# Ledger of designs, part 118: peptides against a protein of PDB entry 8PQO

Target 1, 252 residues: chain A of PDB entry 8PQO
Amino acid sequence: VLLKEYRVILPVSVDEYQVGQLYSVAEASKNETGGGEGVEVLVNEPYEKDGEKGQYTHKIYHLQSKVPTFVRMLAPEGALNIHEKAWNAYPYCRTVITNEYMKEDFLIKIETWHKPDLGTQENVHKLEPEAWKHVEAVYIDIADRSQVLSKDYKAEEDPAKFKSIKTGRGPLGPNWKQELVNQKDCPYMCAYKLVTVKFKWWGLQNKVENFIHKQERRLFTNFHRQLFCWLDKWVDLTMDDIRRMEEETKRQ

## One batch from the design tools (peptide; made by RFdiffusion4, then SolubleMPNN)

Design b1_p19_4_s1 (from b1_p19_4, 11 letters changed)
Fold by OpenDDE base, seed 5:
Structure b1_p19_4_s1 (fold): chain B 252 residues (1-252), chain A 19 residues (1-19)
Amino acid sequence: as target 1 above (252 residues)
Amino acid sequence: MMELYKLIADIVINNYLKY
């Protein structure tokens, strides 16, 4: 098991981020080939547990169409079915990813708290002290080009070049986080993303767990760079606007 | 997220091809 807490600092409020995240997910999904093919939504309902209120979603990703034919023919039953269970109680979110074949030998859990701070809180997910000792805190700086793979880099998605016309935020220089503290009119937040990866196959555990974390970090970095650089597209949208956009996308 | 699932698929596939 490998745990890392990714801390993504953004020059947006927690409330703004809720809209921006949903917009950016929708926009990114439009750009991906294959869309919702092979996605089955089993459950999508409100939940209430221990004072937490939100939306629960259970999806199955059927990967049979996403793999080569020879792989599909050789894959054990259930190996190409990925279950995603998500509890969205913004500003808290939890996602659990499992595989039917691997059962208890595979787990990806992503727990996110969105806080109006600069990533300074320790153990925001309230882990036991012994468990917390094994968590690496990883800061993602959306302005740092060195954290972006050359193949992923787009100038239009570079926070160091982008300036929001609507809000005046950006471009983000090397010391943008320190400068932000002195700008009373610019909101900020941190997404604390605790990622737990378990891959309990002998000889492959460390390699696969580290690889998954590397990909998660890449995804978080690219996504939040997009989210910020798309600020002018979503900052004036309401949650009702987002819901309408989601409904329109489901009908296509 | 789709990239993550592709990754998971690749990992699973590569493991099965190895054994």
Scores: peptide ipSAE 0.032, ipTM 0.682, DockQ to the pose 0.552; fails the geometry check
Fold by OpenDDE base, seed 1:
Structure b1_p19_4_s1 (fold): chain B 252 residues (1-252), chain A 19 residues (1-19)
Amino acid sequence: as target 1 above (252 residues)
Amino acid sequence: MMELYKLIADIVINNYLKY
């Protein structure tokens, strides 16, 4: 098991981020080849548990159409079915990813707190002290080009170049986080993303767990760069606007 | 996100074929 806490600082408020995240997820999904093909939504309902209220979703990603025919033919039963269970109680979110074939030998858990700070809180997910000692804190700087793979880099998604017309935010210089403390009118937040990866196969555990973390970091970096650079597209939207957009997308 | 799931599936399948 490998745990890392990714801390993503953004020059947006916690309330703004809720809209921006939903917009950016929808937009990113449209840009992916194949869109919603092979995604089955089993459950999408409100939940209430232990004082936590939110939306619960259970999705299955059927990867049979996403892999070559020879892979599909050789794949064990259930190996190409990925289950995603998500509890969205914003500003808290939890996602659990499992696979039918690997069962207890595979887990990705992503727990996120969105806080109106600069990533300075320790153990925001309230782990036991012994468990917390084994968590690596990883700061993602959306303005740092060195954290972006050359193949992922787009100039239109570069926070160091982007200037929001609607909000006046950006471009983000090398010291933008330190400067933000002095900008009383610019909101900020941190997404604290505790990622737990378990891949319990002999000889492959460390390799695969580290690989998954590398991919998650890449995803978080690119996604939040997009979210910020798309600020002018979503900052004036309401949650009701987002819900309408989601309903329109479901009808297509 | 889907790319990650594809990679995970590939790893699962490749490991199974190794034994």
Scores: peptide ipSAE 0.028, ipTM 0.664, DockQ to the pose 0.696
Fold by OpenDDE base, seed 3:
Parts: sequence; structure tokens; C-alpha cells
Structure b1_p19_4_s1 (fold): chain B 252 residues (1-252), chain A 19 residues (1-19)
Amino acid sequence: as target 1 above (252 residues)
Amino acid sequence: MMELYKLIADIVINNYLKY
């Protein structure tokens, strides 16, 4: 098991981020051709547990059409079915990813707290001390181009170049986080993303777990760069606007 | 099998936020 807590600092408020996240998810989905193919939604319902209120979703990703033919032919039964269970109770979110074939031997869990701080809280997910001492805290700097793969880089999604017309935020220079503290009119938040990866297979555990973390970091980096650079597209939207957009998208 | 799970992880992770 490998745990890392990714801390993504953003020059937006927790309330703004809720809109921006949903918008950016929708926008990113539009850019992916065939992305929804093989996705089965089993459950999509409100939940309430221990004072946490949110939306619960259970999806199955059927990857048979997404893998090469030879992989599909050689894959064990259930190996290409990925279950995603998500509890979205913003500002808290939890996602659990499992596989039918690997059962308890494969787990990706992503737990996120969105806090109005600069990533300074320790153990925000309230792990036991023995578990917390093994968690690596990883700061993602959305302005740092060196953290972005060349193949993923787009100039229009570069926070170091983007300036919001509507808010005046950006561009984010090398010391933007430090400067943010002095900018009383600029809101900020941190997404604390605790990622738990389990891949119990002799000789492959560390390799696969590290690989998954590498991909998660890449995803978080790229997504939040987009979210910030799309600020002018979503900052004036309300949650009701987002809900309407989602409903319109479901009708298409 | 390792390459399969890497591929699975890549596909799932790349689509995680999209759904």
C-alpha cells in the first residue's frame, strides 16, 4: 500500500472551486471523443451518513472496447471491468476504484478535502498516527512548467501565462503562492487529495503503485492548470447554471 | 498482466475526473 497526499493550492475560493471543478470536468469530457463509451451508471442517488450529505455514484467502466484486441483476448474474466464508487459531499469527496478480477488486491482510493488555506494543515483526513507517518505530502504547483510533460503542455493552459480578465488573477509567477498571502483580495484554497493505492501482487506491488501515483499526479496537475486557465469561463456561473448545463448535456 | 494493469490504471485515471 502506498499513500500520498497531494496538495494543490489554487488562487480561487472553496466556493468558486465547486463551480470550476464541475465546469472543467464537463469541458474536459467534451474534448474526449468516445470517453463515455463503456461507462455504465449503476447508481446515482443522494446519501446522508454521519452528517455528511452528498451524491453517491456507482459506475462500471467496461474497458473491453478501450484495450487492444490481444489484451481483450488474454484478459481474465472481470479484469477489464472497473468499478468506481464516489461520495461527493463537497467540500469533501471520496472515490474508490476497484476491479472485479483483483478484488481486495487492487484499490485506488482518493479522498479530497477542499480547505480555505495554503496547504498547511497536517493530517486533514484524520489518519491514525502510525498511518500518517507513512504518508508523503506532495505539493503540486500549477505554475511550475517542469511538472508538466511536454506532450501535455498547452500554452493556453499555462497558469504562468494566463491572466483572468474578469478577476485580474494571474499570471502566476515563480513566487505566486508567497505573493498570494499579501494579496488580501485574492482568495485561495488547497485541495488535499489523499491517494491510497493498493496493488497486492508479488514482485509488482511497488512498481504498479508508484505508476498509479505518477498518473494521478499528472492528472491532478493538468486538470487544475485547466481549471485555473478557464477561470473566465466559469467564475460568473452559479451552481444552478452548472446543474442546468449538466441537464442539457444529458439530453444530448 | 502487469502491462494490462498499467493500461487499466492509465485509462481509469485519465477518465477519473471526466465522469
Scores: peptide ipSAE 0.034, ipTM 0.712, DockQ to the pose 0.069; fails the geometry check
Fold by OpenDDE base, seed 4:
Structure b1_p19_4_s1 (fold): chain B 252 residues (1-252), chain A 19 residues (1-19)
Amino acid sequence: as target 1 above (252 residues)
Amino acid sequence: MMELYKLIADIVINNYLKY
């Protein structure tokens, strides 16, 4: 098991981020070929548990069409079915990813708190002290070009070049986080993403777990760079606007 | 087997937020 807490600081408020996240997810989905193909939604319902109120979703990703033919032919039964269970109670979210073949030997868990701070809270997910000692804190700087793979880099998604016309935020220079403290009119938040990866196969555990973390970090970096650089597209939208857009997309 | 699960992980991670 490998645990890392990714801390993504953004020059947006917690409330703004809710809109921006949903918009950016929808926008990114449009750009992907085969979006929605092989996705089965088993459950999508409100939940309430222990004072947490939100939306619960259970999806199955059928990956048979997404892998090469030789992989499909050699894959064990259930190996290409991925289950995603998500509890969205913004500003808290939890996602659990499992595989039918691997059962308890494979787990990706992503737990996110969105807090109006600069990533300074320790153990925001309230792990036991012994468990917390094994968590690596990883700061993602959306302005740091060195954290972006060359193949993922787009100039239009570079926070170091982008300036929001609507808000005046950006471009984000090397010291943008320090400067933010002195900018009373600029909101900020941190997304604390605790990622737990388990791949319990002898000889492959460390390699696969590290690989998954590398891909998660890549995803979080690229996504939040997009979210910020798309600020002018979503900052004036309401949650009702987002819901309407989602409904319109489902009807097409 | 390792390559299969890397591929699966890559596909899932790339689509995690999108669906």
Scores: peptide ipSAE 0.036, ipTM 0.724, DockQ to the pose 0.069; fails the geometry check

Design b1_p19_4_s2 (from b1_p19_4, 10 letters changed)
Fold by OpenDDE base, seed 1:
Structure b1_p19_4_s2 (fold): chain B 252 residues (1-252), chain A 19 residues (1-19)
Amino acid sequence: as target 1 above (252 residues)
Amino acid sequence: MMELYFLIANLTINNYLKY
């Protein structure tokens, strides 16, 4: 088991981020051809548990069409079915990813707190002290070009070049986080993303767990660069606007 | 969500190609 807490600082408020995240997910989904294919939504309902209220979703990703034919033919039953269970109680979110074939030997858990700070809170997820000692804190800087793979880089999604017309935010220079403390009119937040990866397979555990973390970091970096650079597209949207967009996307 | 789906897909492909 490998745990890392990714801290993503953004020059947006916690309330703004809720809209921006949903917009950016929807927009990213439109840009991916065949993105809805192989996704089965089993459950999408409100939940209440232990004082936590939100939306619960259970999805199955059927990967049979997404892998080469020879992989599909050799794959054990259930190996290409990925279950995603998500509890969205913003500003808290939890996602649990499992596989039918691997059962308890595979787990990706992503727990996120969105806080109006600069990523300075320790153990925001309230882990036991012994568990917390083994968590690596990883800061993601959306303005740092060196954290972006060359194949993922787009100039239009570069926070170091982007200037929001609607808000005046950006471009983000090398010291933008420190400068933000002195900008009273610019909101900021941190997404604290505790990622737990378990891959219990002889000889492959460390390799796969580290690989998954590397990909999660890449994903979080690219996504939040997009979210910020799309600020002018979503900052004036309401949650009702987002709901309409989601409904339209489901009909296509 | 979609990016995560592609991540999972890539993970699956990479795992099977190693065998």
Scores: peptide ipSAE 0.031, ipTM 0.669, DockQ to the pose 0.346
Fold by OpenDDE base, seed 3:
Structure b1_p19_4_s2 (fold): chain B 252 residues (1-252), chain A 19 residues (1-19)
Amino acid sequence: as target 1 above (252 residues)
Amino acid sequence: MMELYFLIANLTINNYLKY
């Protein structure tokens, strides 16, 4: 099991981020090959637990059509079915990813708190001290070009070049986080993303767990760069606007 | 196998959809 807490600082408020995230997810999803093909929604319902209220979703991703033929032919039964259970109670979110074949031997859990700070809170997810001491805190700087793979880089999605017309935020220079503290009119937040990866397979555990973390970090980096650079597209939208957009997308 | 896990990582984007 490998745990890392990714801290993504953004020059947006927690409330703004809720809109921006949903918008950016929708846009990113449109860019994914195959769209919603192979996604089965088993459950989509409100939940309430211990004062936490949100939306619970259970989806199955059937990856048979998404993998090369040779992988599909060699994959054990259930190996290409990925279950995603998500509890979305913004500003808290939890996602649990499992696989039918691997069962308890495979787990990806992503727990996110969105806080109006600069990523300075320790153990925001309230882990036991013994567990917390083994968590690596990883800061993602969306303005740092060196954290972006060349193949993922787009100039129009570079926070170091982008300036929001609507808000005046950006471009984000090398010391943008430090400068942000002195900018009273610019909101900020941190997404604390605790990622737990379990891959119990002798000889491959560490390799696969580290690989998954590398991919998650890459995903978080690119996504939040997009989110910021798309600020002018979503900052004036309301949650009702987002809901309407989602409904329209589902009808297409 | 490695490509599959990359796909899984990309799927996590969808976890923020409330509806």
Scores: peptide ipSAE 0.037, ipTM 0.721, DockQ to the pose 0.051; fails the geometry check
Fold by OpenDDE base, seed 4:
Structure b1_p19_4_s2 (fold): chain B 252 residues (1-252), chain A 19 residues (1-19)
Amino acid sequence: as target 1 above (252 residues)
Amino acid sequence: MMELYFLIANLTINNYLKY
């Protein structure tokens, strides 16, 4: 098991982020090949548990069409079916990813707190002290080009070049986080993403767990760069606007 | 394999955001 807490600081409020996240996910999904093909929604319902209120979803991702033919032919039954269970109680979210074939030998859990701070809280997910000692804290700087793979880099998604016309935020210079503290009118938040990866196959555990973390980090970096650079597209939208856009997308 | 993990990662981000 490998645990890392990714801390993503953004020059947006917690409330703004909720809109921006939904918008950016919708836009990213449009750009993905396959338009939701192979996604089965088993459950989508409100939940209430231990004072937490939110939306629960259970989805199955059928990857048979997304892998090469030789992989599909060699894959055991259920190996290409990924289950995702998500509890969205913004500003808290939890996602659990499992696989039918690997069962208890495979787990990806992502727990996120969105806090109106600069990533300074320790153990925001309230892990036991012994467990917390084994968590690596990883800061993602959306303005740092060195954290972006060359193949993922787009100039239009570079926070170091982008300036929001609507808000005046950006471009984000090398010291943008320090400067943000002195800007009374600029909101900020941190997304604390605790990622737990478990891959219990002898000889491959560390390699696969580290690989998954590398991919998650890459995803979080690119996504939040997009979210910020798309600020002018979503900052004036309401949650109702987002819901309408989602409904329109489902009808197409 | 890389594409699969990217898909999973993208799905995870999408699930937190759509609801």
Scores: peptide ipSAE 0.038, ipTM 0.728, DockQ to the pose 0.051; fails the geometry check
Fold by OpenDDE base, seed 5:
Structure b1_p19_4_s2 (fold): chain B 252 residues (1-252), chain A 19 residues (1-19)
Amino acid sequence: as target 1 above (252 residues)
Amino acid sequence: MMELYFLIANLTINNYLKY
């Protein structure tokens, strides 16, 4: 098991982020061909547990059409079915990913707190001290080009070049986080993403767990760069606007 | 296998937002 807490600092408010996140995923999904194909929604309902209120979803991703033919032919039964259970109680979210074939030998859990701070809180997910001491804190700086793979880099998605016309935010220089503290008119937040990866298969555990973390980090970095650089597209949208956009996307 | 994990990572981010 490998745990890392990714801390993504953004020059947006917690409330703004809720809209921006939804917009950015919707926009990113439009660029992916076949984004809805092979997704089965089993459950989508409100939940309440221990004072936490939100939306619970259970989805199955059928990956048979998304893998090469030779992989599909060799894959054991259930190996290409990924279950995702998600509890969305913004500003708290939890996602648990499992596989039918691997059962308890595979787990990805992502727990996110969105806080109006600069990533300074320790153990925001309230882990036991023994567990917390094994968590690596990883800061993602969306302005740092060195954290972006060359193949993923787009100039139009570079926070160090982008300036929001609507808000005046950006471009983000090397010391943007320090400067943000002194700017009363610029909101900020941190997404604390505790990622737990379990891959119990002997000989491959460390390699696979580290690989998954590398992919998660890459994904978080690119996504939040997009989210910020698309600020002018979503900052004036309401949650009702987002819901309409999602409904329109489902009809296409 | 590597492509599968990349797909899982992409799916996870996309789902926080479909609802």
Scores: peptide ipSAE 0.037, ipTM 0.720, DockQ to the pose 0.053; fails the geometry check

Design b1_p19_4_s3 (from b1_p19_4, 8 letters changed)
Fold by OpenDDE base, seed 1:
Structure b1_p19_4_s3 (fold): chain B 252 residues (1-252), chain A 19 residues (1-19)
Amino acid sequence: as target 1 above (252 residues)
Amino acid sequence: MMELYFSMAELTVTNYLKY
């Protein structure tokens, strides 16, 4: 098991981020070829548990059509079915990913707190002290080009170049986080993303767990760069606007 | 009907398949 807490600082408010995240996910999904194919929504309903109230979703990703034929032929039964259970109680979110074949030997859990701070809180997810000692805190700087793979880099998605017309935010210079403290009119937040990865196969555990974390970090970096650079597209939208967009998309 | 991905995990799955 490998745990890392990714801290993504953004020059947006917690309330703004709720809209921006949903918009950016939708937009990113449109850019992916074959998006939505093989996705089965089993459950999509409100939930309330232990004071946590939000939306619960259970989806199955059937990957049979998304892998090469030889992989499909060699894959054990259930190996190409990925279950995603998500609890969206914003500003808290939890997602659990499992696989039918690997069962208890595979787990990806992503737990996120969105806080109006600069990523300074320790153990925001309230882990036991012994568990917290094993968590690596990883700061993602969306303005740092060195954290972006060359193949992922797009100038139009570079926070160091982007200037929001609607809000005046950006571009983000090398010391943007430090300067943000002195900008009373610019909101900020941190997404604390605790990622737990378990891949219990002898000889492959460390390799696969580290690989998944590497991909998660890459994803979080690119996604939040997009989210910020798309600020002018979503900052004036409401949650009702987002819901309408989702409903319109479901009808297509 | 195109079902959009609305979770970070969904984006993760698509990213894993892409690379």
Scores: peptide ipSAE 0.039, ipTM 0.722, DockQ to the pose 0.079
Fold by OpenDDE base, seed 4:
Structure b1_p19_4_s3 (fold): chain B 252 residues (1-252), chain A 19 residues (1-19)
Amino acid sequence: as target 1 above (252 residues)
Amino acid sequence: MMELYFSMAELTVTNYLKY
């Protein structure tokens, strides 16, 4: 098991992020070839448990069409079916990813707290001390181009170049986080993403777990760069606007 | 496979809707 807490600092408020996240997910999904193909939504309903209230989703990703034929032919039954269970109680979110074939031998869990700070809280997910000491804190700087793969880089999604017309935020220079403290009119938050990866196959555990973390980090980096650079597209939207957009998309 | 999987998982709008 490999645990890392990714801390993504953004020059937006927690409330703004709720809208921006949903918008950016929708937008990014549209930009992905084959996005949504092979996704089966089993459950999408509100939930309330232990004072946590939000939306629960259970999706199955059928990856048979997304892998080469030889992989599909050799893959055991259920190996290409990925289950995603998500509890969205913003500002807290939890996603659990499992595989039908691997069962308990495979787990990706992503637990996120969105806090109005600069990523300074320790153990925001309230892990036991013994567990917390094994968590690596990883700071994602959306303005740091060196954290972006060349193949993922887009100038229009570069926070170091972007200037929000509507908010005046950006571009984000090398010391943007430090400077943010002195900017009273610029809100900020941190997304604390505790990622737990379990791949319990002897000989492959470390390699696969590290690989998955690398991919998650890449995803978080690119996504939040987009989120910020799309600020002018979503900052004036409301949650109702987002819901309407989702409904309209479902009808198409 | 893994890259595509993660992209699909994280780029789902429904997972982030509160209601």
Scores: peptide ipSAE 0.036, ipTM 0.727, DockQ to the pose 0.065; fails the geometry check
Fold by OpenDDE base, seed 3:
Structure b1_p19_4_s3 (fold): chain B 252 residues (1-252), chain A 19 residues (1-19)
Amino acid sequence: as target 1 above (252 residues)
Amino acid sequence: MMELYFSMAELTVTNYLKY
């Protein structure tokens, strides 16, 4: 098991992020080829548990059509079915990813707190001390181009170049986080993403767990760069606007 | 019809496939 807490600092408020996240996910999904194909929504309902109130979703991603034929032919039964269970109680979110074939031997859990701070809180997820001491805190700087793979880089998604017309935020220079403290009119937040990865196969555990974390970091980095650079597209939207957009998309 | 599938962690399994 490998745990890392990714801290993504953004020059947006927690309330703004709720809209921006949903918009950016929708926008990013449109850009993916074969988006929605092979996705089965089993559950989509409100939940309430221990004071946590939100929306619960259970989806199955059938990857049979997304992998090469030879992989599909060799894959054990259930190996290409990925289950995603998600609890959205914003500003707290939890996603659990499992696989039918690997069962308890495979787990990706992502728990996120969105806080109006600069990523300074320790153990925001309230882990036991023994567990917390093994968690690596990883700061993601969305303005740092060196954290972006060349193949992922797009100039229009570069926070170091983007200037929001609607808000005046950006571009984000090398010291933007420090400068943010002195900008009273610019909101900020941190997404604390505790990522738990378990791949319990002898000889492959460390390799696969580290690989998955590498991919998660890459995903978080690229996504939040997009989120910020798309600020002018979503900052004036309300949650009702987002819901309407979702409903309109479902009808297409 | 493209289903808008949101994940709480800004993750979709589809996003993993591009990496």
Scores: peptide ipSAE 0.040, ipTM 0.725, DockQ to the pose 0.068
Fold by OpenDDE base, seed 2:
Parts: structure tokens; sequence; C-alpha cells
Structure b1_p19_4_s3 (fold): chain B 252 residues (1-252), chain A 19 residues (1-19)
């Protein structure tokens, strides 16, 4: 098991982020080839548990059409079915990813708190001390080009170049986080994303767990760079606007 | 009540398939 807490600081408010995240997820999904294919939505309903209230979703990703034929032919039954269970109680979110074949030997859990701070809280997910001492805190700086793979870099998604016309935010210079404290009119938040990866197969555990974390970090970095650079597209949208956009996407 | 069609994990799966 490998745990890391990714801390993503953004020059937006927690309330703004709720809109921006949903917009950016929808927009990013449109830009991905083959998005939505092989996805089965089993459950999409409100939930209330232990004072947590939000939306629960259960999806199955059928990867049979997404892998090479030889992989499909050799894959055990259930090996190409990934289950995603998500609890969205913003500003808290939890996603659990499992596989039918690997059962308890495979887990990806992503738990996120969105806080109006600069990523300074320790153990925001309230882990036991013994567990917390094994968590690596990883700061993602959306303005740091060195954290972006060359193949992923786009100038139009570079926070160091982008300036929001509607809000005046950006561009984000090398010391933007330090300077943000002195900008009274600029809101800020941190997404604390605790990622738990378990891949319990002898000889492959460390390699696969590290690989998954590398991909998660890459995703979080690119996504939040997009979210910020798309600020002018979503900052004036309401949650009702987002709901309409989601419905339109479902019909495509 | 907020309904989510897409999730960050969904993007993760898509990203894993792409790369």
Amino acid sequence: as target 1 above (252 residues)
Amino acid sequence: MMELYFSMAELTVTNYLKY
C-alpha cells in the first residue's frame, strides 16, 4: 500500500472551485478520445451517512474494447471490469476504484478535502498517527512548468502565461503563492487529495503502485492547470448552468 | 443536490487508457 497526499493550491475560492471542477471535468472529457465508451452507470442517487450528505455514483468501466485483442483474450473473467464508487459531498469527495478479478488485492482510493487555505493543514483527513506517518505530502504547483511533461505541455494551458480577463488573476509567477497572501481581493484554496493505492501482487506491488501514483500526479497537475486557465469560461457559471451542461453531454 | 456525470476518477481511467 502506498499513500500520498497531493496538495493543489489554486487562486480560486472553494465555492468557485465547485463550478470550475465540474466544468473542467466535462470539458476535459470532451477532449479525450473515446470518452464515455464502455461506461455503465449502475447507481446515481443522493445519500446521507454519518452526517455526510451528497451524491453517490457507482459506475463500471468495461475495458474490453479499450485493450489490445491479445490482452482481452488472455484476461481472466472480470479482470477488465473496473468499478468506481464515488461519494460527492463537496467540499469533501471520496472515490473508490476496484477490480472484479483482483478483489481485495487492488484498490485506488481518492479522498479530497477542499479547504480555504494554502495547503498548511496536516492530516486533514484525520488518519491515525501510525498511518499518517507513512503518508508523503506532495505539493503540486500549477505554475511550475518543470512538473509538466513536455508531451503534456500546452501554452494555452500554462498558468504562467494566462491572465484572466474577467477576474484579473494571473499570470502566476514563480512566487505566486507567496504573493497571493498579500492580494486581499484574490481568493485561494487547497485541494487535499489523499490517494491510497494498493496492488497486492508479489513482485509487482511497488512498481505498479508507484506507476499509478505517477499517473495520478500527472492527471492532477494537468487538470488543475486547465481549470485555472479556463477560469474565464466558468467563473460566471452557476451550478444550474453546470447541470444543464451535464445533461447536454449525456445526450451526445 | 448536485448530480455528477463525470468524476476525476473517470478522467483518470481515460488517461490511463490513453497513455
Scores: peptide ipSAE 0.038, ipTM 0.733, DockQ to the pose 0.067

